# Designs tried in a protein design run: peptides against a protein of PDB entry 5VZU. Part 68

Target 1, 271 residues: chain A of PDB entry 5VZU
Amino acid sequence: GRTLEDIFHEHMQELILMKFIYTSQYDNCLTYRRIYLPPSRPDDLIKPGLFKGTYGSHGLEIVMLSFHGRRARGTKITGDPNIPAGQQTVEIDLRHRIQLPDLENQRNFNELSRIVLEVRERVRQEQQEGGHEAGEGRGRQGPRESQPSPAQPRAEAPSKGPDGTPGEDGGEPGDAVAAAEQPAQCGQGQPFVLPVGVSSRNEDYPRTCRMCFYGTGLIAGHGFTSPERTPGVFILFDEDRFGFVWLELKSFSLYSRVQATFRNADAPSPQ

## One batch from the design tools (peptide; made by RFdiffusion4, then SolubleMPNN)

Design b2_p14_6_s4 (from b2_p14_6, 9 letters changed)
Fold by OpenDDE base, seed 3:
Structure b2_p14_6_s4 (fold): chain B 271 residues (1-271), chain A 14 residues (1-14)
Amino acid sequence: as target 1 above (271 residues)
Amino acid sequence: MEKTLEENTRLFNE
C-alpha cells in the first residue's frame, strides 16, 4: 500500500505541478491591475489593508480586508488552485457577534458548531423576513389605467371652522429601554483556544481574542469548480491579527497584517 | 478528480 508519506509526497508534487501549470499559462499575456487600499474609516473595526494568511497546502496568501458598514470582507489578492484572485474568500457579518464560552468549553467543537449554527439560522430568518417586506411592497402597483376623467371646475367654498381647544393628552413617552449597549469592554481579551479537531498549520496563534463574529468562507474545487459559502467564525485577536475558523472544514486560518508601506496605494479621490 | 479545499486540507493534515 502507499504510505502516508507517499500520499503526502504525491500531493505536494501535484500542488507544485498545478502551480507550474498556472504560472506557465500566463506566458503569453499578463494583465496587470492596480490594487488600491481601502480608505480607513473611524467606525472600522480595525484599520483595513493587506493581510498575509496561511491556507493549508496552498501556502502563503494575501487577502485585502475591507469594511462595508456592518460587513467586513476578505478579498483574495493572490489566487490559489481553488479560489482565483479577486474573489471574496471571507465575508463577516459585524451585526452577529459570536460569544465564545469559557476556555474549557471552547475545546469542544460541538459547542462552537452549535453556537455558529444558531447564528446562521438567525441570519437566514432575518433574510427571509426582509424578503417578504420587499415582496409585498411591489404587488400594489397594479396598472392604474389612466381613464381621462374630465376636468370639472369645483368651486372655492370658504368654511371658517372653529377654535378646538388643545387637549393636553400627556402621552407618557414609553421608555424605549435602549438596550444599553454594554460598553464594549475595550479591556482584557478573552482567553482563546481552538477546538479539539480543528486543524491549524501553526500552533503559534494568539491565546487571547478581542471579539468574534459570524461569517462565511468561500470554498471550491480546483479550477473554481462548485464554489460555495460555508459557515465560520471571524476572530479578532488585535489590530494586526485575525483568524477564521472554517466550521465545515474543521480548519483555522491565521491572518497577519502586511507591515510593508505601499507608496501611491491610496485610491484617487473621486473628482 | 478535482480536489476540493477540504480534500487538500485533509491530505495535508494527515
Scores: peptide ipSAE 0.025, ipTM 0.651, DockQ to the pose 0.258
Fold by OpenDDE base, seed 4:
Structure b2_p14_6_s4 (fold): chain B 271 residues (1-271), chain A 14 residues (1-14)
Amino acid sequence: as target 1 above (271 residues)
Amino acid sequence: MEKTLEENTRLFNE
């Protein structure tokens, strides 16, 4: 049989050949688009910017992380044979936090899969409910015929009267102990391990994470054929590192902040 | 056969 090493080498050769074909075909016709860094907002989970994926065989992947209210987006700055540059490779729902189990149960892929799929179903239900509210609101702009409503008169209704009885009834205030929602401990990193059977191209990933969120990743065939969104987990490690677990692919992608400073990379102020 | 990201990822897991 082919060894795992033979399969890996064949795949690496194919990716190198594809990269060579793409680079050689476009050598004479390059379209340049200026990329601006996304604006930072006070409510952003981390500083937005450029992140480098460590993908071994795919080489250098650059993703721009940006925040859009309760959503985060990873946009490909570098394309690959499947997903072109400018596509949103990951979409993160910052409303839907993933609670990782203990470190022992984190090793169980089926447990992670269960948690993610339960959140996926909630997100789907919320989208269906919100879709119904947006649909019903547009129908009823019938033409308001301006019928002139007539001037109905001033009736002077009168002034009475005095009586003052002081009934004392001292109803006891039931202490509704508002269960203080424990402030989500945003600061303590939890132990993190990849589930068994999730591939990581980098074994050197952080073993503690700050927060996890539900997200979707974009997958496609070569040439961006049959693009679809698959469920996953966004893992915030620190200010400069995040990961994405591709649930259906059983793979993990690690992203590290690009520390390079770019002159004139800020978006022009909207005039 | 167009190799999906899935097929590319499976090739690393098999």
Scores: peptide ipSAE 0.026, ipTM 0.655, DockQ to the pose 0.299
Fold by OpenDDE base, seed 2:
Structure b2_p14_6_s4 (fold): chain B 271 residues (1-271), chain A 14 residues (1-14)
Amino acid sequence: as target 1 above (271 residues)
Amino acid sequence: MEKTLEENTRLFNE
């Protein structure tokens, strides 16, 4: 049979050939756009910037991570034969934290799948409800012509009356101090392992993660055919590393911060 | 045959 190495080499040759075909089909009319680094905000989960990642069989990619309120976005800086540069490869909902189980249950792909699909359903419901509130709120601003109804001077009605001294019964309300669920200490990483059957190009992924969130990843056929958003898990390991689990693809991509300093990469101040 | 990302990932796991 073909070796895994033979299959890998053939696939790499195909990807190189595809890249050559794409670059050649545009008569070398490559549009170079300046990349500006996203501005950092105090409320950003980590510093925004460039990350290098392993993207399945396609090898090394560069993604720009940016924060947009309660959403994070990974934008492809490097395109591949499926997804062009400038596309949002991942979109993360920072409102929807994923709680990973213990290490034994983390190995179970079906458990991760269950957790992610339950969150996906909640996100779908919230989008439907928010669509209804935005629809109903526009309908009720009919112009109420405020007819100036005249100031009739309605009268005096009267005085009564006096007494009763209700008693002091000092029943101490037992303050059931609802134990405010201590916000799970943002500082202690939890043990992390990929589920069995999730492929990783690098077995040297961090075995501890800080936080996980629901997200969606962009997939497509060659030439960006039939683009679709599939469910996944964003995994924050540390300030310089995150991952994405592509649930339907059973694949994991690890992203590491590009430590290179770029001169003049700051976005122009909004004038 | 349009190879999806899934097909490309499968070829890597075979």
Scores: peptide ipSAE 0.024, ipTM 0.653, DockQ to the pose 0.268
Fold by OpenDDE base, seed 5:
Structure b2_p14_6_s4 (fold): chain B 271 residues (1-271), chain A 14 residues (1-14)
Amino acid sequence: as target 1 above (271 residues)
Amino acid sequence: MEKTLEENTRLFNE
């Protein structure tokens, strides 16, 4: 029988062949687009720029990380057989921090899944509520035709008085014990481990993380068929490394900053 | 055979 290794080898050959066919079809129609690096802002979680990831059989992939207020985006610079270049491979909601449990509970995939799905439901609720407020506000500007209805002088009715006494009711101020939000220890990275059953193409991932956020990843069939957004976790390790846990795929992707300096890659200042 | 990223990821993780 074919071994699992034989099946994987054949599948890798198919993906390489697909990549070759796609690249060879464009040999006569190469369009060059200038890519500008996103400008850095003071409020950016890390310096935006190019990151390299490894997606197994897809090889080396380049993603541009950019910040858009409370959202971060990973845009594919290198396409693969499933997701073309220019697509947003990851979208991160910087409003929705993921708190990882202790190292023992981080090994439990079901615990991570619970945490992520609870955040996904909150994000869905907030989108529904914000959609209702935006819908109700636009409906009421019907053109009020200015009919000039006349000035009738309605009368003076009078002033009656008096006295009622001020009752002193001394309502005790209930001490609302504000649950002290434990100051996020911003300095020391939390110990990090992948859940059991989450695959990593590289076992050499950082064992400490700074913070995690809810995000969604783009998945599709070959040729970008049936594209959908799946839930995941963005993991910031340091200034030069981040990861993404694809929850439904039970996979982890590691991204490392491209250290190459590109001359004239800065976006022209908006004039 | 069109394979989703899921199928590809599953195949490479099995």
Scores: peptide ipSAE 0.026, ipTM 0.649, DockQ to the pose 0.286

Design b2_p14_7_s1 (from b2_p14_7, 6 letters changed)
Fold by OpenDDE base, seed 4:
Structure b2_p14_7_s1 (fold): chain B 271 residues (1-271), chain A 14 residues (1-14)
Amino acid sequence: as target 1 above (271 residues)
Amino acid sequence: RQETLEEMRRLFNE
């Protein structure tokens, strides 16, 4: 039977061959695109910029993190055989925070799966409702020809008077227990661990996270075949590190800020 | 879909 080593060796050979085929195909047609760093906004969850991630056997990849209102986006700067450069490898919904359970329950993949899938269903419902409002808003601009409805005479309905006594029913003010908005303790990170059965290339990931959000990752076959979005969790560790849990893949990707300072990499001010 | 997931699992887990 094939050993695990044989399978890894065959796969590494396939990847090397693919890399060779792709590089050889591009030898005659390299398109260079200048990439600008997105401007930082005060409301950005962290400073936008370049992050390096590790994707399995593909090695080091570069992703641009940017913020777009209530969404964050990871854009591939380096492509791979599955997802080409310029694609949105991750899309994060900053409206849908994921609350991680305690550290013990974080080891349970099924619990994380439940939480993520519940949020996914809410996002789908919101998209369906928002799609209906956008559809109905366009239909009403039919020119209502204002047919002048004839002024039917205002029949004077009579002023019947009588003095119904105010019953003093002293309804007790039901204490609206103000759900105490737990102050978002922005300061202390939550203990973090990957669920059992989630693969990480490196066990050296941050063991404390600030916030988690629902997101989707882009997956495809070789040559960008059958691209689809898979549910996941964006994990903000700190100003310079985030992760993505690919729920259906049972994998974790760690992204670390590229610490290189680029001169003249800022987007030109819109003239 | 299943094939894509298996392919991606291979790529991410190696």
Scores: peptide ipSAE 0.229, ipTM 0.864, DockQ to the pose 0.603
Fold by OpenDDE base, seed 1:
Structure b2_p14_7_s1 (fold): chain B 271 residues (1-271), chain A 14 residues (1-14)
Amino acid sequence: as target 1 above (271 residues)
Amino acid sequence: RQETLEEMRRLFNE
């Protein structure tokens, strides 16, 4: 039978051949686009920039992380046979934090799946409601003709009426057990482990995370066929590392900051 | 969709 190693080698040969075919088809017709590093903002979750993804048989991906208010985006700098360069491989909603359970419950994939899918439905509801409010506001700028109708002086009438009685009803004080929101200690990382059955390329991922957010990842077939967004979890480990859990794929991608300094890579000032 | 998920699962797990 084919070993897993044989299958891996065959698939790697196919990927190399596909890369060769794509590069050779464009002989002498290459369009170059300059890539600029995104400007950093004070409110950015971490410094934006280039990150190296280490996941799957593609080996190495370069992604640009950028912040757009309450959204973060991972844009592919390197293409693959499925998703070309310039596509948004991940989109993160910084409004929708994911709270990870304790380590014991983090091992349960179904628990993570439940949490993520509940957030996904909230995001869908908010998108539907916000779509209705934007539609109704445009209609009513009809020109109100300024008809000057006169100031009639209508009178003071004084009426009195009466007494009604002091009913005592002694409603019992229902003990609203204020669930003390333990102030999430904003500074201490939470212990982190991948759920059982989530594939990682290696076990060398951070075992502590700062925070998690709901996000979506882009998937497609070869040649960018049938592209769709799947639910996932963005995991911030530190200033230089983040992960993405692809929920439906049961896969984890680790991204590490590219430490190389690029001369003249700053975005031109907006004119 | 299912084919794309299976293909991508292969690519991520190899």
Scores: peptide ipSAE 0.239, ipTM 0.869, DockQ to the pose 0.665
Fold by OpenDDE base, seed 3:
Structure b2_p14_7_s1 (fold): chain B 271 residues (1-271), chain A 14 residues (1-14)
Amino acid sequence: as target 1 above (271 residues)
Amino acid sequence: RQETLEEMRRLFNE
């Protein structure tokens, strides 16, 4: 039988080979691209910028977090053997908040899976409905053959008489049931724990979260083969930390803000 | 797909 040591040596050989293949590809063309930090907007969930992610055997990855209306994006700054730099590793739907259960039920992976899959189905329905409205709108531009409708004469507008009866329509003020904006308890973090069977590289993740959102993560085989999006949960811990639960992978990635100050990293003002 | 998921699980669990 393979020993744990044999398995570890085989994995280490594969990682070394992958690193060698990547390093050997540099001989042909190094393209340097300047990366600009996204400008911060008042409505951004947190300050956009560079975050350091921990993926398992890939080690340390740099992701740019940016906000695009009701969507957030994590763009890979560092590539890996599967997903090249410049790809959107995570896409977050800020319209679809995930409500985590109590701390006891958060340990149940099946409960988290149910919640995420219900939100995924709602997102799919909204996309189908929006696709139908866009499809029906294009069908009605049949070429209106501009038949030259003859100039029918201006019929004289009849003088509306002045009958001024003030109908006291006592419109009952419809009780606008002010949907009680449950005060978004934006301030108090919820206790947070990973479900049983979700792998995390370290148990050193925040045990309190502010908000969670539905999102999708990009996965691919080596060399960016068969790329697909998997469902997940974006977890905002604080201003400088977020996580992503990869539901189908049963894995968790922690992202921490890069504290380095970059001079002249702002996008040039549009001329 | 299954192969990609297994590969990614391996890479995330190491």
Scores: peptide ipSAE 0.243, ipTM 0.872, DockQ to the pose 0.597
Fold by OpenDDE base, seed 2:
Structure b2_p14_7_s1 (fold): chain B 271 residues (1-271), chain A 14 residues (1-14)
Amino acid sequence: as target 1 above (271 residues)
Amino acid sequence: RQETLEEMRRLFNE
């Protein structure tokens, strides 16, 4: 029977071969493109820039994190056998914060799956409604010829009916002080753990997270076959670290800021 | 789709 070691060696050989094939295929068509760092904006969740991910057998991946209003984007700087460079590996919806449960319930994958799929359904509904409002807004500019329908004056009639009884009962308005949900202080980290059955390359991920958001990750077969978006969770740990939970893959990717200073890597100011 | 998910699960779990 194949040992786990034999299977691992076969898969590693396939990955090395795929890396060799794609690099050799591009050898005749190497497009060198200058990468510019996105400008930082005051409203950016963290400073945009280059992050390194280490997950699965892909090894080291470089992703550019950028902010686009209420969306964040991870763009692949390094390609792999499945997904070429320049593709959007993750798309984050900053409108849809995910509230993680307590640490005990965070170990339950089904609970995380429920929370993420509920948010996914809300995102789909909002996309359908926003599509309808954009469609209906064009249709209603039919010229309302305001034909002045004449003001017919109809007059009648008076009826009186009567009586008055005064009943007092001064029920004190219980001030239901709606406990203003204190906006969960965006700065206090909560305890964080991966669900049981979510694979991570190591257990050296941050055990505290600042906030989580709904997102989608890009997956494809070798040679970028059948590309699709799969649901996931973006986890902000700190200014220099974020994670992505691939829900359907049951996998976690950790990304850490590239601390290298790049000379002349700032985007030219839009003239 | 299922094949792509299985392939990607393999690549992420190795």
Scores: peptide ipSAE 0.228, ipTM 0.863, DockQ to the pose 0.631

Design b2_p14_7_s3 (from b2_p14_7, 6 letters changed)
Fold by OpenDDE base, seed 4:
Structure b2_p14_7_s3 (fold): chain B 271 residues (1-271), chain A 14 residues (1-14)
Amino acid sequence: as target 1 above (271 residues)
Amino acid sequence: MEEILEENRRLFNE
């Protein structure tokens, strides 16, 4: 029977062959595009920039992280056989924080799956509701023909008076102690572990995370066939590291900031 | 969907 090692070797051979085919197909037609680093904004969750990922059989990937209001995006700088360069490999909804359970329950993949899928359904509902409001608003600019409605008269109707009495009933104000929403202490990291059965090629991932958010990852077949977005979790570890849990793939990708300083990499100021 | 997921599972997990 084929060993797991045989299957791995066959798959690695296929990937090497695919890489060779792709590199050979581009041998005569390389288009270079200058990449500008996104400007940092005060409201950015972390400094935008280039991150390196090492996950799967693809090896080294470079992703640009950028912030767009309440969304973050990971844009592929390096393409692979499935997802070309310039695609948004991850889209993060900063409106939808994922609250991780305790460390014991974080090991349960089904618990993480439940949490993520509940958030996915909320995101779908919000998209449907927002789609209806945008549709209804365009229809009503029919030309208001200003028919001059006539000045019907000022009927004066009268003054009636008096007295009614002062009933005192002193209903005690029940102190509804509003449970003070403890301000989420943005500073102390939560203990973090991958669920059992989530693959990580690098077991040396941060064991503490700052924040998690709902996101979607882009997957496709070879040659960018049938591209679709799968649910996942963006995990902010620190200023220089984030992860993405691919829920349906049961995989984890770790990204680390590229520490290189680039001269003249800033976007030209919009003139 | 399932075929693409299986293809990508190999790519990510192998």
Scores: peptide ipSAE 0.423, ipTM 0.927, DockQ to the pose 0.675; fails the geometry check
Fold by OpenDDE base, seed 5:
Structure b2_p14_7_s3 (fold): chain B 271 residues (1-271), chain A 14 residues (1-14)
Amino acid sequence: as target 1 above (271 residues)
Amino acid sequence: MEEILEENRRLFNE
């Protein structure tokens, strides 16, 4: 029978072959595009920039983290056989914080899965509601063609009638308990552990996290076939490290800031 | 979907 090691070696050979095929298809005509570092904004969760990720058989990946209001994006700088460079490998919804349970319950993959899927359903509902408001607003500008048509005169009809009663019913305003936005306590990080059955190539991940958010990861078949967004968890460890749990893949990607100083990497000022 | 998930599970977990 094939060993897991044989399968791994065959798969690595396939990935190398695919990389060779893709690079060979460009006839060694490499086009270089300058990458600019995103400008930092005061409201950015952490400083935007380049992060190195290590996950799965893809090995070392480079991702650009950027912030877009209440969304963060990880854009692939390195491509792989499935996801080309320039694709958004992760999209993070900074409106939807994931509250991790205690350290014991964090080991339960089904508990994390439940929490993430409940947030996914809320995000889906909000998208449907916001889609309906945007749809209804466009419908009412039918051109009132002012057709001029004519005069007819008539009739009188009459009079009735009466009654008056003043019923007072003072409906109490139901206190909509505004779910208190727990202030993002930039407090002491909570203990963190990966769920049992989540694969991580690097077991040396931070054992404390600051906060987590709902997000989606991009997956595709070879050659970017059938690209799909899968649910996941963005985990902020510190200013220089974040993770992403790919829920459906049962995998974890650790990203660490690229500490290299790039001269002239600042985005040109918008003219 | 499931085929792509299975393909990517190999890529991510190996």
Scores: peptide ipSAE 0.423, ipTM 0.928, DockQ to the pose 0.663
Fold by OpenDDE base, seed 2:
Structure b2_p14_7_s3 (fold): chain B 271 residues (1-271), chain A 14 residues (1-14)
Amino acid sequence: as target 1 above (271 residues)
Amino acid sequence: MEEILEENRRLFNE
């Protein structure tokens, strides 16, 4: 019978062959595009730039991380047999922080799934509401012809009187201590562990994370067939490392900053 | 969807 190792080897050979076929098919149309590094902004969660990831059996992936206000984006610099270069492999909603439970409950995949799906539903609701406000706001600029409504006469409202006594009762102002949402101390990392049943090619992932956000990852079949967005979690570990949990795939991708200095890779200043 | 998820799940887990 075929061993799991034989099946793995056959599949790896198929992926290498596909990669070769795709690279060879594109060889006639290799458009070299200069990549410019995104300019850093003060409000960027970390410095934007190139990150090296492991994307399952695809091997080495290069992604550009960039910030766009309340969104972050991972753009593929390397293509693979499923997803071409230049596609947005991850889209992160920096409005929707994921609060990880304690370390014990982080091991429970169903708990992470619940948290992510609840945030996914909120994001869908906000998109529907924002679509309605943008639709209704255009309809109401009908020209209000300001017909001058005629001056209705001031009816003299009558004078009535005086007496009601001053009842004293000094009800103590209950100090509604508005529980000041302690600004989540951006500095102390939370203990981090992958849920049971989430695969990671690298067990040497950081065991402490700074913050997590809701996001979506792009998946497709071979040749970029039926591309779709799946829910996931962006995990910021530090200035140079982030991860993405692919919820439906039960997989984790770790990305590390490319430390190479690129000469002349800065985007030309917008003139 | 399920076929693509299964294809990608293999690619990620191998």
Scores: peptide ipSAE 0.405, ipTM 0.924, DockQ to the pose 0.683
Fold by OpenDDE base, seed 3:
Structure b2_p14_7_s3 (fold): chain B 271 residues (1-271), chain A 14 residues (1-14)
Amino acid sequence: as target 1 above (271 residues)
Amino acid sequence: MEEILEENRRLFNE
């Protein structure tokens, strides 16, 4: 009978062969494109840049993290057999924070799944509402036949009317004490653990996170067949580390900042 | 859909 080791070795050989076929198919048509690092903005959640991910059999991946208002994007710099370079592997909605439960309840995958699916449903509702407002606005530009109705010059009438009644009614503005949302202490990380049954290649992930957001990850079959967006959680650990929980895959990917300094990696100033 | 999820689960978990 095939051992688990034989099956693993066969899959590794198949993946190596696929990598070889893909690289060999490009031998005649390598297009080099210069990658520019995104400019850092004061409002960016962390400094944008290159991050090293470790996926399973894919090995080392390089992702560029960039910020686009209330969205963050992870763009593949390295392609894999499923997802080519230049694709947005992760898309993060910075409007939709994920509040993790206590450390005991974080071990429950069903609890994380519930929280993520509730946020997914809110995002879907917001997209449907915004789609209706955009649809109704287009319907009213019926072609107004510009009938050229003539320029009659009608006159000045001046009417003055004065009356000044000063009604004082001093309705006390009820101080709706806007409960000052205590600025969530932006500095103290929450204890973090992966749910039971979420695969991580490395147990050496940060055990404290700063904040989490709803996001979607891109998955596809070999050769970028049937690409789909799956729900997940972006986890900010620190300035140099983030994670992504792939909910449907039950997998975790850790990303660490590439510490290499790139000379002349800044985008040319728009002339 | 399920086939792609299973393919990707293998790739992420191996």
Scores: peptide ipSAE 0.425, ipTM 0.928, DockQ to the pose 0.651

